# Peptides against a protein of PDB entry 6KZJ, part 18

Target 1, 71 residues: chain A of PDB entry 6KZJ
Amino acid sequence: SPDLLSEVSEMKQDLIKMTAILTTDVSDKAGSIKVKELVKAAEEEPGEPFEIVERVKEDLEKVNEILRSGT

## One batch from the design tools (peptide; made by RFdiffusion4, then SolubleMPNN)

Design b2_p13_4_s3 (from b2_p13_4, 7 letters changed)
Fold by OpenDDE base, seed 5:
Structure b2_p13_4_s3 (fold): chain B 71 residues (1-71), chain A 13 residues (1-13)
Amino acid sequence: as target 1 above (71 residues)
Amino acid sequence: EALDLVMKILYML
């Protein structure tokens, strides 16, 4: 339903915002470490919170597509 | 398939 699609989309956007907060927090603590390098490092570590968030975002996108297509 | 992905998400959180 359109209401369910909206809810999934909101969850996806929240995860995007959380990802941004995590990257900024790590960047602030790491000092001179480049944000792009921290993002890549987090994505390459399956157990890191950032990697989990990114996988969840991808899954939510897939859910959204499935719900929109009805399959 | 959508339900499976939702359950996966909930498990990781």
Scores: peptide ipSAE 0.073, ipTM 0.644, DockQ to the pose 0.196
Fold by OpenDDE base, seed 1:
Structure b2_p13_4_s3 (fold): chain B 71 residues (1-71), chain A 13 residues (1-13)
Amino acid sequence: as target 1 above (71 residues)
Amino acid sequence: EALDLVMKILYML
């Protein structure tokens, strides 16, 4: 439904804002996150929803490994 | 690196 899609879009925007705050707080010790490059890369990714889910799954696994290792 | 990947995920959604 359009209302559900609007709610999901708002949630996504909130998560982006929170992530931006976290990245700026640790930016002195972490590599610079090139937001513009990430946006462009995401737009260029081959686009079927299932393909996006598979890429997200792979990236979440990578995040999990980084968090578990502490590096 | 973790935060970079989180940002990537958020923009793909």
Scores: peptide ipSAE 0.095, ipTM 0.636, DockQ to the pose 0.528
Fold by OpenDDE base, seed 4:
Structure b2_p13_4_s3 (fold): chain B 71 residues (1-71), chain A 13 residues (1-13)
Amino acid sequence: as target 1 above (71 residues)
Amino acid sequence: EALDLVMKILYML
């Protein structure tokens, strides 16, 4: 539905903003987040927000690994 | 470095 698509698109935008915040102030040693890739994906077809969510999920998994390793 | 990243993400969640 158009409402669901709007909600997913809004979530996508929020995730991109958060990614930008993370990548501007963090070292590459923590793992690279490709902001440009996220931006490109956001400009593609309406299904792209779900791919953005999956990329964010992957980034969160990296964070989880950091927490487990204690580094 | 990793700790800073973790803290930023936790704050956003």
Scores: peptide ipSAE 0.078, ipTM 0.650, DockQ to the pose 0.123
Fold by OpenDDE base, seed 3:
Structure b2_p13_4_s3 (fold): chain B 71 residues (1-71), chain A 13 residues (1-13)
Amino acid sequence: as target 1 above (71 residues)
Amino acid sequence: EALDLVMKILYML
């Protein structure tokens, strides 16, 4: 739905802003964490909204498997 | 790439 896409887009923007704030505080401690690189990574998802959502779902499932298995 | 971004964010937390 268009309203859902708008909400997801806004959420993504908020997460980018939060990440930028967090990285400024940890930039000296966490090594080479570049805010610009994170923003780029967030925006490089190619494809139409459906393809992006499906790819994100797949990636989240991968994250879940990593967290569950520890590897 | 979303997975790389998520992993980087999780590492910072």
Scores: peptide ipSAE 0.063, ipTM 0.602, DockQ to the pose 0.129

Design b2_p13_4_s4 (from b2_p13_4, 5 letters changed)
Fold by OpenDDE base, seed 3:
Structure b2_p13_4_s4 (fold): chain B 71 residues (1-71), chain A 13 residues (1-13)
Amino acid sequence: as target 1 above (71 residues)
Amino acid sequence: EALELVLKILYRL
């Protein structure tokens, strides 16, 4: 639906902003991140767009927990 | 690690 596309676009924009902040915040770890493996993992993850968005929301909660607790 | 998770999410979208 158009609502889903709008939601995804907004989420992507927010994540890009977060990436910019976290890249400098954890620069010692950022250099060791294997982006190619993350891309492959994303491509291999099955599911329709709605199902992918649901998993994204779950992982965003994990991000929030890490930032809030520090671990 | 938060950055790794954020990147993982980005590449799904």
Scores: peptide ipSAE 0.632, ipTM 0.913, DockQ to the pose 0.580
Fold by OpenDDE base, seed 1:
Structure b2_p13_4_s4 (fold): chain B 71 residues (1-71), chain A 13 residues (1-13)
Amino acid sequence: as target 1 above (71 residues)
Amino acid sequence: EALELVLKILYRL
């Protein structure tokens, strides 16, 4: 679906912006993140694109909760 | 942790 692709593009852009903000945070957590493990996990995640996007939306809600509450 | 989760999401897309 072209609508799905547009939605994904917007989400990616927002996530890139969020990444830039969070990497400049005073926390030392950024240095401990193992990117290669995240890549592998994403590659192994089952489901068609639509299903992946639905899981992304669920995880974005968790991101919002963390940023709002600090925990 | 927010950054890790953001990166996890990003690499799915």
Scores: peptide ipSAE 0.631, ipTM 0.913, DockQ to the pose 0.600
Fold by OpenDDE base, seed 2:
Structure b2_p13_4_s4 (fold): chain B 71 residues (1-71), chain A 13 residues (1-13)
Amino acid sequence: as target 1 above (71 residues)
Amino acid sequence: EALELVLKILYRL
């Protein structure tokens, strides 16, 4: 649906902004992230698009928790 | 780690 696509587009844009901020960290942590593994995990993730978006929302909440608490 | 999780989410979309 157009509502779902609009929501995904907005989430994607926010994530890109967050990525830009977090990747400015010049620590070894950023350089050690295995991007190819993250891509493969995404390709193997089961579920229809709606279910994937729901899991994305849940993980976004986890990101917020980490940024707010540091853990 | 927040960056890793953000990237994981981003690549799903």
Scores: peptide ipSAE 0.627, ipTM 0.912, DockQ to the pose 0.601
Fold by OpenDDE base, seed 4:
Structure b2_p13_4_s4 (fold): chain B 71 residues (1-71), chain A 13 residues (1-13)
Amino acid sequence: as target 1 above (71 residues)
Amino acid sequence: EALELVLKILYRL
């Protein structure tokens, strides 16, 4: 639905902003990330678009916890 | 690690 597409678009924009912030971190972890594996994992993930979005929302909560706690 | 998880999410969308 258009509402779902709008929600996804907004989520992507927020994630891009978060990526920009996190990539400025001087941690050694940033350079060790294998983006190709992340892309592959995303391609292999089954489910309808709305199911994928629900899983994304769950993972965003995990991101929030990490950012709040620092771990 | 937050950046890895963010990227994982981003590439799902």
Scores: peptide ipSAE 0.631, ipTM 0.913, DockQ to the pose 0.600

Design b2_p13_5_s1 (from b2_p13_5, 4 letters changed)
Fold by OpenDDE base, seed 3:
Structure b2_p13_5_s1 (fold): chain B 71 residues (1-71), chain A 13 residues (1-13)
Amino acid sequence: as target 1 above (71 residues)
Amino acid sequence: VLYLLKLNLELLE
């Protein structure tokens, strides 16, 4: 339905924004991060794009730690 | 959702 397509489109837009913020954050504490936008996104309800991306990022960091430590 | 995330990551490359 058009309503469902609009919702998916909005979700995709949010995911793009959050991915850009989080990928630049992990690079080198980049000064390009928009802190105010990050704070706004952190206030979203569970299951929103920001929290989904954060969970994925957390899992990737866990894997990276295991590989780096060798255990 | 994960598929959409993958698509968005590909757009960043």
Scores: peptide ipSAE 0.027, ipTM 0.545, DockQ to the pose 0.208
Fold by OpenDDE base, seed 4:
Structure b2_p13_5_s1 (fold): chain B 71 residues (1-71), chain A 13 residues (1-13)
Amino acid sequence: as target 1 above (71 residues)
Amino acid sequence: VLYLLKLNLELLE
C-alpha cells in the first residue's frame, strides 16, 4: 500500500541519516560532511534520528566505561 | 529507541 511504502521510505531515510551521524566526524571540517546540517534537519522533528543516535552513543559510552573499569 | 534501531538494522539486511 502507499502508506506502507511511505513508511518504509521514511525508515530508510532515517537509517541513512543515522549512519551518516555515526560514521562521520562531528566536526564540520573541510572535506567532511556538514554534520551541522544533519543536526538541524533532525532537530526539526524531536525524537528523530539525531536524538535517537545521541542517546545510543551516550549509552554505548557508559557501557564502554563499565567494561573498561570493571565496575 | 532500541526497537527503532532494530527496525533500521533489519531494513539494512
Scores: peptide ipSAE 0.027, ipTM 0.533, DockQ to the pose 0.066
Fold by OpenDDE base, seed 5:
Structure b2_p13_5_s1 (fold): chain B 71 residues (1-71), chain A 13 residues (1-13)
Amino acid sequence: as target 1 above (71 residues)
Amino acid sequence: VLYLLKLNLELLE
């Protein structure tokens, strides 16, 4: 249905934004994607992909610290 | 997480 297709398209767009933010953060690439533009766009509305990504990054950082310390 | 995001994108293409 048209409504379902719209929802899927929106979800795909959100995932693209999330992926771009995460990949640029973990990859020290010179001349990478314009992170500032993505961050600004994602911060416009609460609950947008950027907020989700930031929460995930925080959790992954905690896990990484545990693994590195061995505790 | 990145792998899961990539998989979701591929499934939607």
Scores: peptide ipSAE 0.030, ipTM 0.560, DockQ to the pose 0.103
Fold by OpenDDE base, seed 2:
Structure b2_p13_5_s1 (fold): chain B 71 residues (1-71), chain A 13 residues (1-13)
Amino acid sequence: as target 1 above (71 residues)
Amino acid sequence: VLYLLKLNLELLE
């Protein structure tokens, strides 16, 4: 279905944007305006991909904190 | 992160 393919294409675009955020953001806050722009663009159309990647990002940050602290 | 990169590459193919 062309409608389904369009939806999948949009989901793909969201995943690409979020991957860029995860790979370039090395701090608690976005250090680049481009990263902030990508976050904003993702939030304009939040959908499931954005929600999923945000949870993954949070989990990775928690794991990193645990590894650093040893707790 | 690496998984997401792999996923994106697969989506581009």
Scores: peptide ipSAE 0.031, ipTM 0.562, DockQ to the pose 0.101

Design b2_p13_5_s2 (from b2_p13_5, 5 letters changed)
Fold by OpenDDE base, seed 5:
Structure b2_p13_5_s2 (fold): chain B 71 residues (1-71), chain A 13 residues (1-13)
Amino acid sequence: as target 1 above (71 residues)
Amino acid sequence: SLYLLRYNLELLE
């Protein structure tokens, strides 16, 4: 149905935005919202997806450090 | 490993 297709498209767009936060490629070529706009959105509305992504990013960095150092 | 994860996510764009 068109409603289901729209829902899937929205999910895909959200994933693209999250990817832009996690990666070093912040170029506008992907058509994603700018990282600075995502930061503002997180500051304006606590609990927005950007804040969740930032927490996940921090956790992944900690895990990476543990795996790299062995401790 | 985090680098590879980021790279794989970029491929999903």
Scores: peptide ipSAE 0.032, ipTM 0.536, DockQ to the pose 0.104
Fold by OpenDDE base, seed 3:
Structure b2_p13_5_s2 (fold): chain B 71 residues (1-71), chain A 13 residues (1-13)
Amino acid sequence: as target 1 above (71 residues)
Amino acid sequence: SLYLLRYNLELLE
């Protein structure tokens, strides 16, 4: 339905934005107050784009450790 | 998983 497609499109846009934020090191303080607010809001709500991207980052970190160890 | 999600969303649009 048109309403469902609009909702999915909005979700996709949010995922893209969160991906851009979380591709940087989260240990570094975000230079923008708006970025910090978005990250905090995403952490508080289960199922938000933040959780999906964080799972991907965690997997990539594991892969990096395996490559570095040579095993 | 992110790739699959984006792929599915792209197909819906």
Scores: peptide ipSAE 0.031, ipTM 0.575, DockQ to the pose 0.083
Fold by OpenDDE base, seed 4:
Structure b2_p13_5_s2 (fold): chain B 71 residues (1-71), chain A 13 residues (1-13)
Amino acid sequence: as target 1 above (71 residues)
Amino acid sequence: SLYLLRYNLELLE
């Protein structure tokens, strides 16, 4: 449904934003963005983009291990 | 579940 697609689109946008955060050093002080707060808030919500990204990263790491080892 | 997520994301690109 259009509503579901809109929701997924919003989630995708959030995932992109979270990915940008996760690819940077979270210890770096961002001038206008409270990165640590955003990450912490996302960690408390299992269905939020941060948790999804972490699962994706974990799965990609598993795939990488399989490809690297040939197993 | 990861497959479905990726599929949905690809459809939105």
Scores: peptide ipSAE 0.035, ipTM 0.564, DockQ to the pose 0.056
Fold by OpenDDE base, seed 2:
Structure b2_p13_5_s2 (fold): chain B 71 residues (1-71), chain A 13 residues (1-13)
Amino acid sequence: as target 1 above (71 residues)
Amino acid sequence: SLYLLRYNLELLE
């Protein structure tokens, strides 16, 4: 349905954004405070994008193994 | 890994 397609598209966009955040340096280096704060906030709130991204990451890794091995 | 995640997301675009 159009509504479902829109929802999936939005979810994809959110995952891309979160990936960009999570792939940055989260060290104590100057200039990364905002990114680090966003990552920390996402970790502390159940159901927030960080948890979703971690689940999706795990699923995608499993999919990759299935595709490469055929099992 | 995050690399694989990014790669898969890029393929999905």
Scores: peptide ipSAE 0.045, ipTM 0.573, DockQ to the pose 0.111

Design b2_p13_5_s3 (from b2_p13_5, 4 letters changed)
Fold by OpenDDE base, seed 5:
Structure b2_p13_5_s3 (fold): chain B 71 residues (1-71), chain A 13 residues (1-13)
Amino acid sequence: as target 1 above (71 residues)
Amino acid sequence: VLYLLKYNLELLE
């Protein structure tokens, strides 16, 4: 149904925004993709997708610390 | 991992 397609497309768009934030954040302070602008673009509403990204980032940082410490 | 996620999402576009 068109309603299901709309829901799936919306979900995909949210995931793309989330991925963009995550990949640029972990990627180098590299060229001209201002993290601020990408966060703002994903922060279309500072709502649910952005909150999820922040939690994922926090968890990944914890995992990274565990891996580096070997404990 | 994030690279692979991005790649997979790009394939879905």
Scores: peptide ipSAE 0.031, ipTM 0.571, DockQ to the pose 0.069
Fold by OpenDDE base, seed 2:
Structure b2_p13_5_s3 (fold): chain B 71 residues (1-71), chain A 13 residues (1-13)
Amino acid sequence: as target 1 above (71 residues)
Amino acid sequence: VLYLLKYNLELLE
């Protein structure tokens, strides 16, 4: 349905924004109000893209450590 | 979700 397509499109857009935030050095641009607002908005809703991307990021870091250590 | 993440990462490259 159009409503479901709109919801998926919104989620995709949010994931793009979250990916950009989480893959960059946020300490260099910590003064960005838009970034802070986006992060806060994503944290306030359970299951929102921020939480999903954070879990994926953590899992990828774990995989990377396993591959590097050989353990 | 993983498909969308992969697509988003490709867009950022």
Scores: peptide ipSAE 0.036, ipTM 0.569, DockQ to the pose 0.215
Fold by OpenDDE base, seed 3:
Order: C-alpha cells, then structure tokens, then sequence
Structure b2_p13_5_s3 (fold): chain B 71 residues (1-71), chain A 13 residues (1-13)
C-alpha cells in the first residue's frame, strides 16, 4: 500500500543519513555538534538506523576475520 | 566495510 511504501522510504532515508555519518566519523573524528547529537540519539534507541548499521558492520567484520584466519 | 554499505544504499535509491 502507499502508506507502507512511504514508511519504508522514510526508513531507507534514515539509514542513508546514518551511514553517511558513520563513514565520515571513521575517516574524520572531528565531527560537528549536530553529528554528535544524531549519533547519541541513535545509540540510545533500540532498532534505530544507527544500531542496525552497527550490527551489519559487526557481522561483516566477523566474516572478514574468519576469511583472513582461514578458519 | 562502511564504504560498501554506503555504495549499496546509494544504489538502492
């Protein structure tokens, strides 16, 4: 339904924004005040886009370690 | 890792 599609689109937009923050944070730890606020807010709420991205990142890092170790 | 994630999200747009 159009209502469901709108909800999914909003979620996708939030994920993109959080990913952009994370990619810049890893390369440049000198973030603006607004970036820090968004990161803190996302970390405190379970299921927020930031936490989803962090879980995906963690799983990919685990896969990488397994491949590198050969185990 | 984050670069690939960003790439996939951008591709989905």
Amino acid sequence: as target 1 above (71 residues)
Amino acid sequence: VLYLLKYNLELLE
Scores: peptide ipSAE 0.035, ipTM 0.567, DockQ to the pose 0.080
Fold by OpenDDE base, seed 4:
Structure b2_p13_5_s3 (fold): chain B 71 residues (1-71), chain A 13 residues (1-13)
Amino acid sequence: as target 1 above (71 residues)
Amino acid sequence: VLYLLKYNLELLE
């Protein structure tokens, strides 16, 4: 349905923004992105893209440590 | 969601 597609599109947009925050040196002072506001809003709602990305990032970091240590 | 994440990460490469 159009409502579901709109929701998925919004989620995708949020994921893109959150990914940028987590992987680059993006700051609130950059202008277009209010990092603190986005992070706060995402943390207030469990299961939102930010939380998902954070979990995946954490898992990737763990995998990286395993690969790097060889254990 | 995982697909979207993967896609976003690929865009960063």
Scores: peptide ipSAE 0.034, ipTM 0.559, DockQ to the pose 0.244

Design b2_p13_5_s4 (from b2_p13_5, 4 letters changed)
Fold by OpenDDE base, seed 5:
Structure b2_p13_5_s4 (fold): chain B 71 residues (1-71), chain A 13 residues (1-13)
Amino acid sequence: as target 1 above (71 residues)
Amino acid sequence: SLYLLEYNLELLE
């Protein structure tokens, strides 16, 4: 339903915000470790938590497109 | 695509 899709769209936005906070926090604590390198490493390891999060974000983006199209 | 979303949501529960 449109209401469910709206909830999922909100979840997408929250997930993006959480990701930004986590990556920033890791970067500050890691010192010399670059955020870009951490993202790349996580993406290259199938099944790792970061990869799962990215797949969720992708699906939530698809939901957002549906909402914006009015379908 | 919606099936993948449903699967991901189930993983988060």
Scores: peptide ipSAE 0.048, ipTM 0.587, DockQ to the pose 0.083
Fold by OpenDDE base, seed 3:
Structure b2_p13_5_s4 (fold): chain B 71 residues (1-71), chain A 13 residues (1-13)
Amino acid sequence: as target 1 above (71 residues)
Amino acid sequence: SLYLLEYNLELLE
C-alpha cells in the first residue's frame, strides 16, 4: 500500500533523527536544541522513536549475549 | 553499540 509505505518512511526518518542524537553522548546542546530535552521528551512518550531504538538495542544485546555464551 | 543500528538504518534508505 502506498499509504503504508509513506507511513513507514516517516517513521524511518524519525528513527534516523533519534539515532543521530543517541549516537552522541547525551549533552546539553545539539546545535540550537538541547539534546537532553529531546531525549526526555522521547522517553516520556511510549512508542516514540527513542523507545523503539532502545528496544532494538536491547534485542541486539540479547542476541550478542546468546552468541557469546554459545547458548 | 549503535554503529550497527546506524549502518542498517542507512542501508534502508
Scores: peptide ipSAE 0.046, ipTM 0.572, DockQ to the pose 0.082
Fold by OpenDDE base, seed 2:
Structure b2_p13_5_s4 (fold): chain B 71 residues (1-71), chain A 13 residues (1-13)
Amino acid sequence: as target 1 above (71 residues)
Amino acid sequence: SLYLLEYNLELLE
């Protein structure tokens, strides 16, 4: 239905925004995170929902590691 | 910045 497609599109946009926040926010927190690579990945395939989800997942994992390490 | 992350997480839920 058009409502379902609209919801999926909204989720996709939210994930893209979260990816941008995670990549920019962690750049100041950990030098070991390849922020440049994450940004380029988002630019290469911005229209593929599964790939966006995977990038967000990876970014969240990196953030969790930083928080756990106290750095 | 943490606030923005939390806000986006809430919007996603």
Scores: peptide ipSAE 0.060, ipTM 0.590, DockQ to the pose 0.060
Fold by OpenDDE base, seed 4:
Structure b2_p13_5_s4 (fold): chain B 71 residues (1-71), chain A 13 residues (1-13)
Amino acid sequence: as target 1 above (71 residues)
Amino acid sequence: SLYLLEYNLELLE
């Protein structure tokens, strides 16, 4: 339904915001560590919060596609 | 990663 699609889209956006917060927070504390290095580090450490958020974001994107297509 | 999806969906609702 359109309402459910809107809800999923909002949740996806919330995850994007959380990802940005996590990346920024770690970058601030890490000093010279680049954002791309943090992303790479998250890929190497699946249990880290950033990687968890990215995985959930991907899942929500898949759900969004299903809801948008209706199939 | 369905568990993580379900958990975060619950948190976001």
Scores: peptide ipSAE 0.052, ipTM 0.590, DockQ to the pose 0.123

Design b2_p13_6_s1 (from b2_p13_6, 5 letters changed)
Fold by OpenDDE base, seed 2:
Structure b2_p13_6_s1 (fold): chain B 71 residues (1-71), chain A 13 residues (1-13)
Amino acid sequence: as target 1 above (71 residues)
Amino acid sequence: LVFKILKDVLALL
């Protein structure tokens, strides 16, 4: 439904913001999350609900890797 | 499928 797409899109936007905070000091290091790429992807056509959720999942996995490493 | 993926995402938190 449109409501589900909106909720997932908002969650992705919040994840992008959190990612930007977590990666500000490591942006130039190999394996860092490309915040600029995530922002650009949010401006692109979301696609189907499945593709949106898969992108959110991938972004969250990258955030979790940073949190687990303690860096 | 979507709900399963959302559960997997929540499990990462």
Scores: peptide ipSAE 0.056, ipTM 0.576, DockQ to the pose 0.063
Fold by OpenDDE base, seed 3:
Structure b2_p13_6_s1 (fold): chain B 71 residues (1-71), chain A 13 residues (1-13)
Amino acid sequence: as target 1 above (71 residues)
Amino acid sequence: LVFKILKDVLALL
């Protein structure tokens, strides 16, 4: 249905925005009001694009640690 | 179209 296409398109746009935030070193911009607001808004609801991206990022970080340790 | 959008999202992750 057209409603499902609109919803998926909106979700894609949110994923792009949050990926840009999470791929930027948040260490330097922890003071940006916009980043904190987007992170908080995305943490409020389970299953939102932020949670998906954060889980993927966490899993990739774990893989990197395993490869770096040689274990 | 839905499958194309989903593939694009998965490629971004």
Scores: peptide ipSAE 0.034, ipTM 0.532, DockQ to the pose 0.068
Fold by OpenDDE base, seed 1:
Order: C-alpha cells, then structure tokens, then sequence
Structure b2_p13_6_s1 (fold): chain B 71 residues (1-71), chain A 13 residues (1-13)
C-alpha cells in the first residue's frame, strides 16, 4: 500500500541519518555533544534507527571477517 | 569498508 511505501521510505531516511552520525569524526568536540545527545535519545527506545544500524554494522563486520579469512 | 557496505545496502532499500 502507499502507506507502507511511505513508512519504509521514512525508515530508510532515518537509517541514513544515523549512519551519517556514526561515520562522523567524533574528534569535533562541538559535534560530539550533539551526537551524544542524539545517540542517547535513540538508545532510550529499543529498535530505534541507531540500534538497528549498530546491529547491522556488527553483522556486516562478522561477514567481512568470514570473507577475509576464508573460514 | 563496513560503513561503505552499509550505505550501499541502505541505498538499495
């Protein structure tokens, strides 16, 4: 349905935003406070885009290790 | 690399 397509599109946009946060250089002290606040806000609710991205990242790291090692 | 792959996967959604 059109509503499901809109929901998936919104979820995709949120995941992209969280990915951008996770890939930002944490060395920028002014950015770090805002990133930490956004991370905390996302961590308050299980299944928020931050937790989803972190789980996907962990799984992709495991896949990469398997592919690189050949085991 | 992992973040690039993640972004590529998200782009395919």
Amino acid sequence: as target 1 above (71 residues)
Amino acid sequence: LVFKILKDVLALL
Scores: peptide ipSAE 0.046, ipTM 0.551, DockQ to the pose 0.134
Fold by OpenDDE base, seed 5:
Order: structure tokens, then C-alpha cells, then sequence
Structure b2_p13_6_s1 (fold): chain B 71 residues (1-71), chain A 13 residues (1-13)
């Protein structure tokens, strides 16, 4: 349905935005992106793309720690 | 590593 395609497209765009925020070097001035506003908006809605990206990041960090401890 | 993976995922989206 056209409505479902629009919803999926919007969700994809939100995932891209959140991933860009999370991968931005914390030392590089996030000068133009209101990171705090986007983080707050995405934390308010359970199941939003930000929460999905955060969970994936957290799981990948756990995997990285396991791999690094073995090397 | 995690940041590299996430950047790679971003590039594929």
C-alpha cells in the first residue's frame, strides 16, 4: 500500500540520520546537528529508529569486546 | 570497529 511504502521510507531516513549522529566523532564539533534534540525525540518513542540503532550499536560493542579480549 | 561497521551500514542504506 502507498501508506506503508511512505512509512518505511520515513523510517529508513530516520535510521540514516540517527546512524550519522552515533558515528560522528564526539571530538568533531557536532556544531550544526542538534544532536540533543534528535536524541530526545527518538528516546521518547519506544521502537523508533534511534532505539533500534542504539541496540545494534550496543550489541556490536559487546561483540567487539569479546573479540578484542581474545586477541 | 563498531563505528566503522556503523559507517559501512550507513553507506549501504
Amino acid sequence: as target 1 above (71 residues)
Amino acid sequence: LVFKILKDVLALL
Scores: peptide ipSAE 0.048, ipTM 0.558, DockQ to the pose 0.117

Design b2_p13_6_s2 (from b2_p13_6, 4 letters changed)
Fold by OpenDDE base, seed 3:
Structure b2_p13_6_s2 (fold): chain B 71 residues (1-71), chain A 13 residues (1-13)
Amino acid sequence: as target 1 above (71 residues)
Amino acid sequence: LVKRILERVLALL
């Protein structure tokens, strides 16, 4: 369906935006109104791209800590 | 968004 392809394309664009927010040092960009609005809007709904990317990022950080500690 | 996409994909199977 053309509508399904449009929704998937929109989801892909949102995942790219959320990845950029979560991979940037949020400490250095904490003054950007646009970043705060995007983070807030993405946290409001369960299963939105922000929550998915955030969980993946957290899991990768846990794996990195295990590898670094040798445990 | 993701849930609605999954529901639409499942409806096409």
Scores: peptide ipSAE 0.033, ipTM 0.541, DockQ to the pose 0.051
Fold by OpenDDE base, seed 4:
Formats: sequence, C-alpha cells, structure tokens
Structure b2_p13_6_s2 (fold): chain B 71 residues (1-71), chain A 13 residues (1-13)
Amino acid sequence: as target 1 above (71 residues)
Amino acid sequence: LVKRILERVLALL
C-alpha cells in the first residue's frame, strides 16, 4: 500500500539521519540540540532506527578492529 | 516505527 511505502521511506530517511549523527563529529553546539531531539524521538520505542544504526556501528567497529589486527 | 512496519507487513501475508 502507499502507506506502507511511505512508512518504509520514512524509516530509511531516519536511518540516514541517525547515521549522519553517529558518523559526524558533532562539535557544533547547534548540531547538539538537533541531535538531542532526534535521539529522544528515536528512544521513544524499542527497535527505532537509532537502535539499528547503533548496532550496525558497533558491528562495523568490531570488523575494523579485526581487519587492523590482521594486518 | 519498525514495529508498525512489521505489523503492516504481517497483515499483508
């Protein structure tokens, strides 16, 4: 349904936004306020995009450590 | 969000 496609699109957009937050050095105070709002919105329900991105980030960090230790 | 999407997907099966 168009509603399901819109929700999936919204989820994808939220994943992209959270990825940007977690991968960028949030050194700017103006970024910090927007980050807090997005984090709060993503913490309202288990399984929100933030939790998924955090797990992916953790897994990528572990992979990077394995690759660096193997060189 | 994810839960609602999963519920909708399950309703389509």
Scores: peptide ipSAE 0.034, ipTM 0.545, DockQ to the pose 0.054
Fold by OpenDDE base, seed 1:
Structure b2_p13_6_s2 (fold): chain B 71 residues (1-71), chain A 13 residues (1-13)
Amino acid sequence: as target 1 above (71 residues)
Amino acid sequence: LVKRILERVLALL
């Protein structure tokens, strides 16, 4: 349905935003506090973009470690 | 958000 596709598109956009927040070098700028608050608010609900991105990030880090070690 | 999408998918089945 068009409404379901709109919700999936919104979810994709939220996942991209969370990815940008988590992959930006947390350089010590005053924006870090607002980002931390946004991340914390996203953590309060199971299955929100933060939890999904963190799981994907962890899996990618494991893959990268395997590729670097050659084992 | 994900929960709402899943609920909508289930409603279409």
Scores: peptide ipSAE 0.035, ipTM 0.543, DockQ to the pose 0.051
Fold by OpenDDE base, seed 2:
Order: C-alpha cells, then sequence, then structure tokens
Structure b2_p13_6_s2 (fold): chain B 71 residues (1-71), chain A 13 residues (1-13)
C-alpha cells in the first residue's frame, strides 16, 4: 500500500534524525571524539540507543526495498 | 521478513 510506504518512509527519516542527534550530542559532550569514532563506539555497545536506531533503520530500509519491489 | 520488521516498527510507536 502507498500509505504503508509513506509511513515507513517517515519512520525511517525520524530514525535518521535520531541517529544524527545521538551522534552530535555525544560528540559535543566528548569535546574531541570524532563522529566516526562515536559511531563505532556506539556500534560496540550493545543496547545503546544508537545501536538500536541503526538496527531499526536497516530494517526499515529492507521494508522499503521489499515494498517497492512488490516481493 | 516484513512481518518481523513491522513488529519492531510497531514496538517503537
Amino acid sequence: as target 1 above (71 residues)
Amino acid sequence: LVKRILERVLALL
């Protein structure tokens, strides 16, 4: 359904925004840690908000691909 | 696959 694609797309965008906020907030607090290192550090910490967001983002990308392909 | 992903999405709402 196009309505489901729209909803999934919106949620994907929200997850991207949350990821950006999490990386920037941690970067601002850490003062010297590169965003790339924070992304990696967040990937190493199971259950941290960033890891959850990235996993759900990946899942939403897969949903979008499936819905667009019709499979 | 889609069902499991939708379940995760619904859990975030």
Scores: peptide ipSAE 0.052, ipTM 0.541, DockQ to the pose 0.081

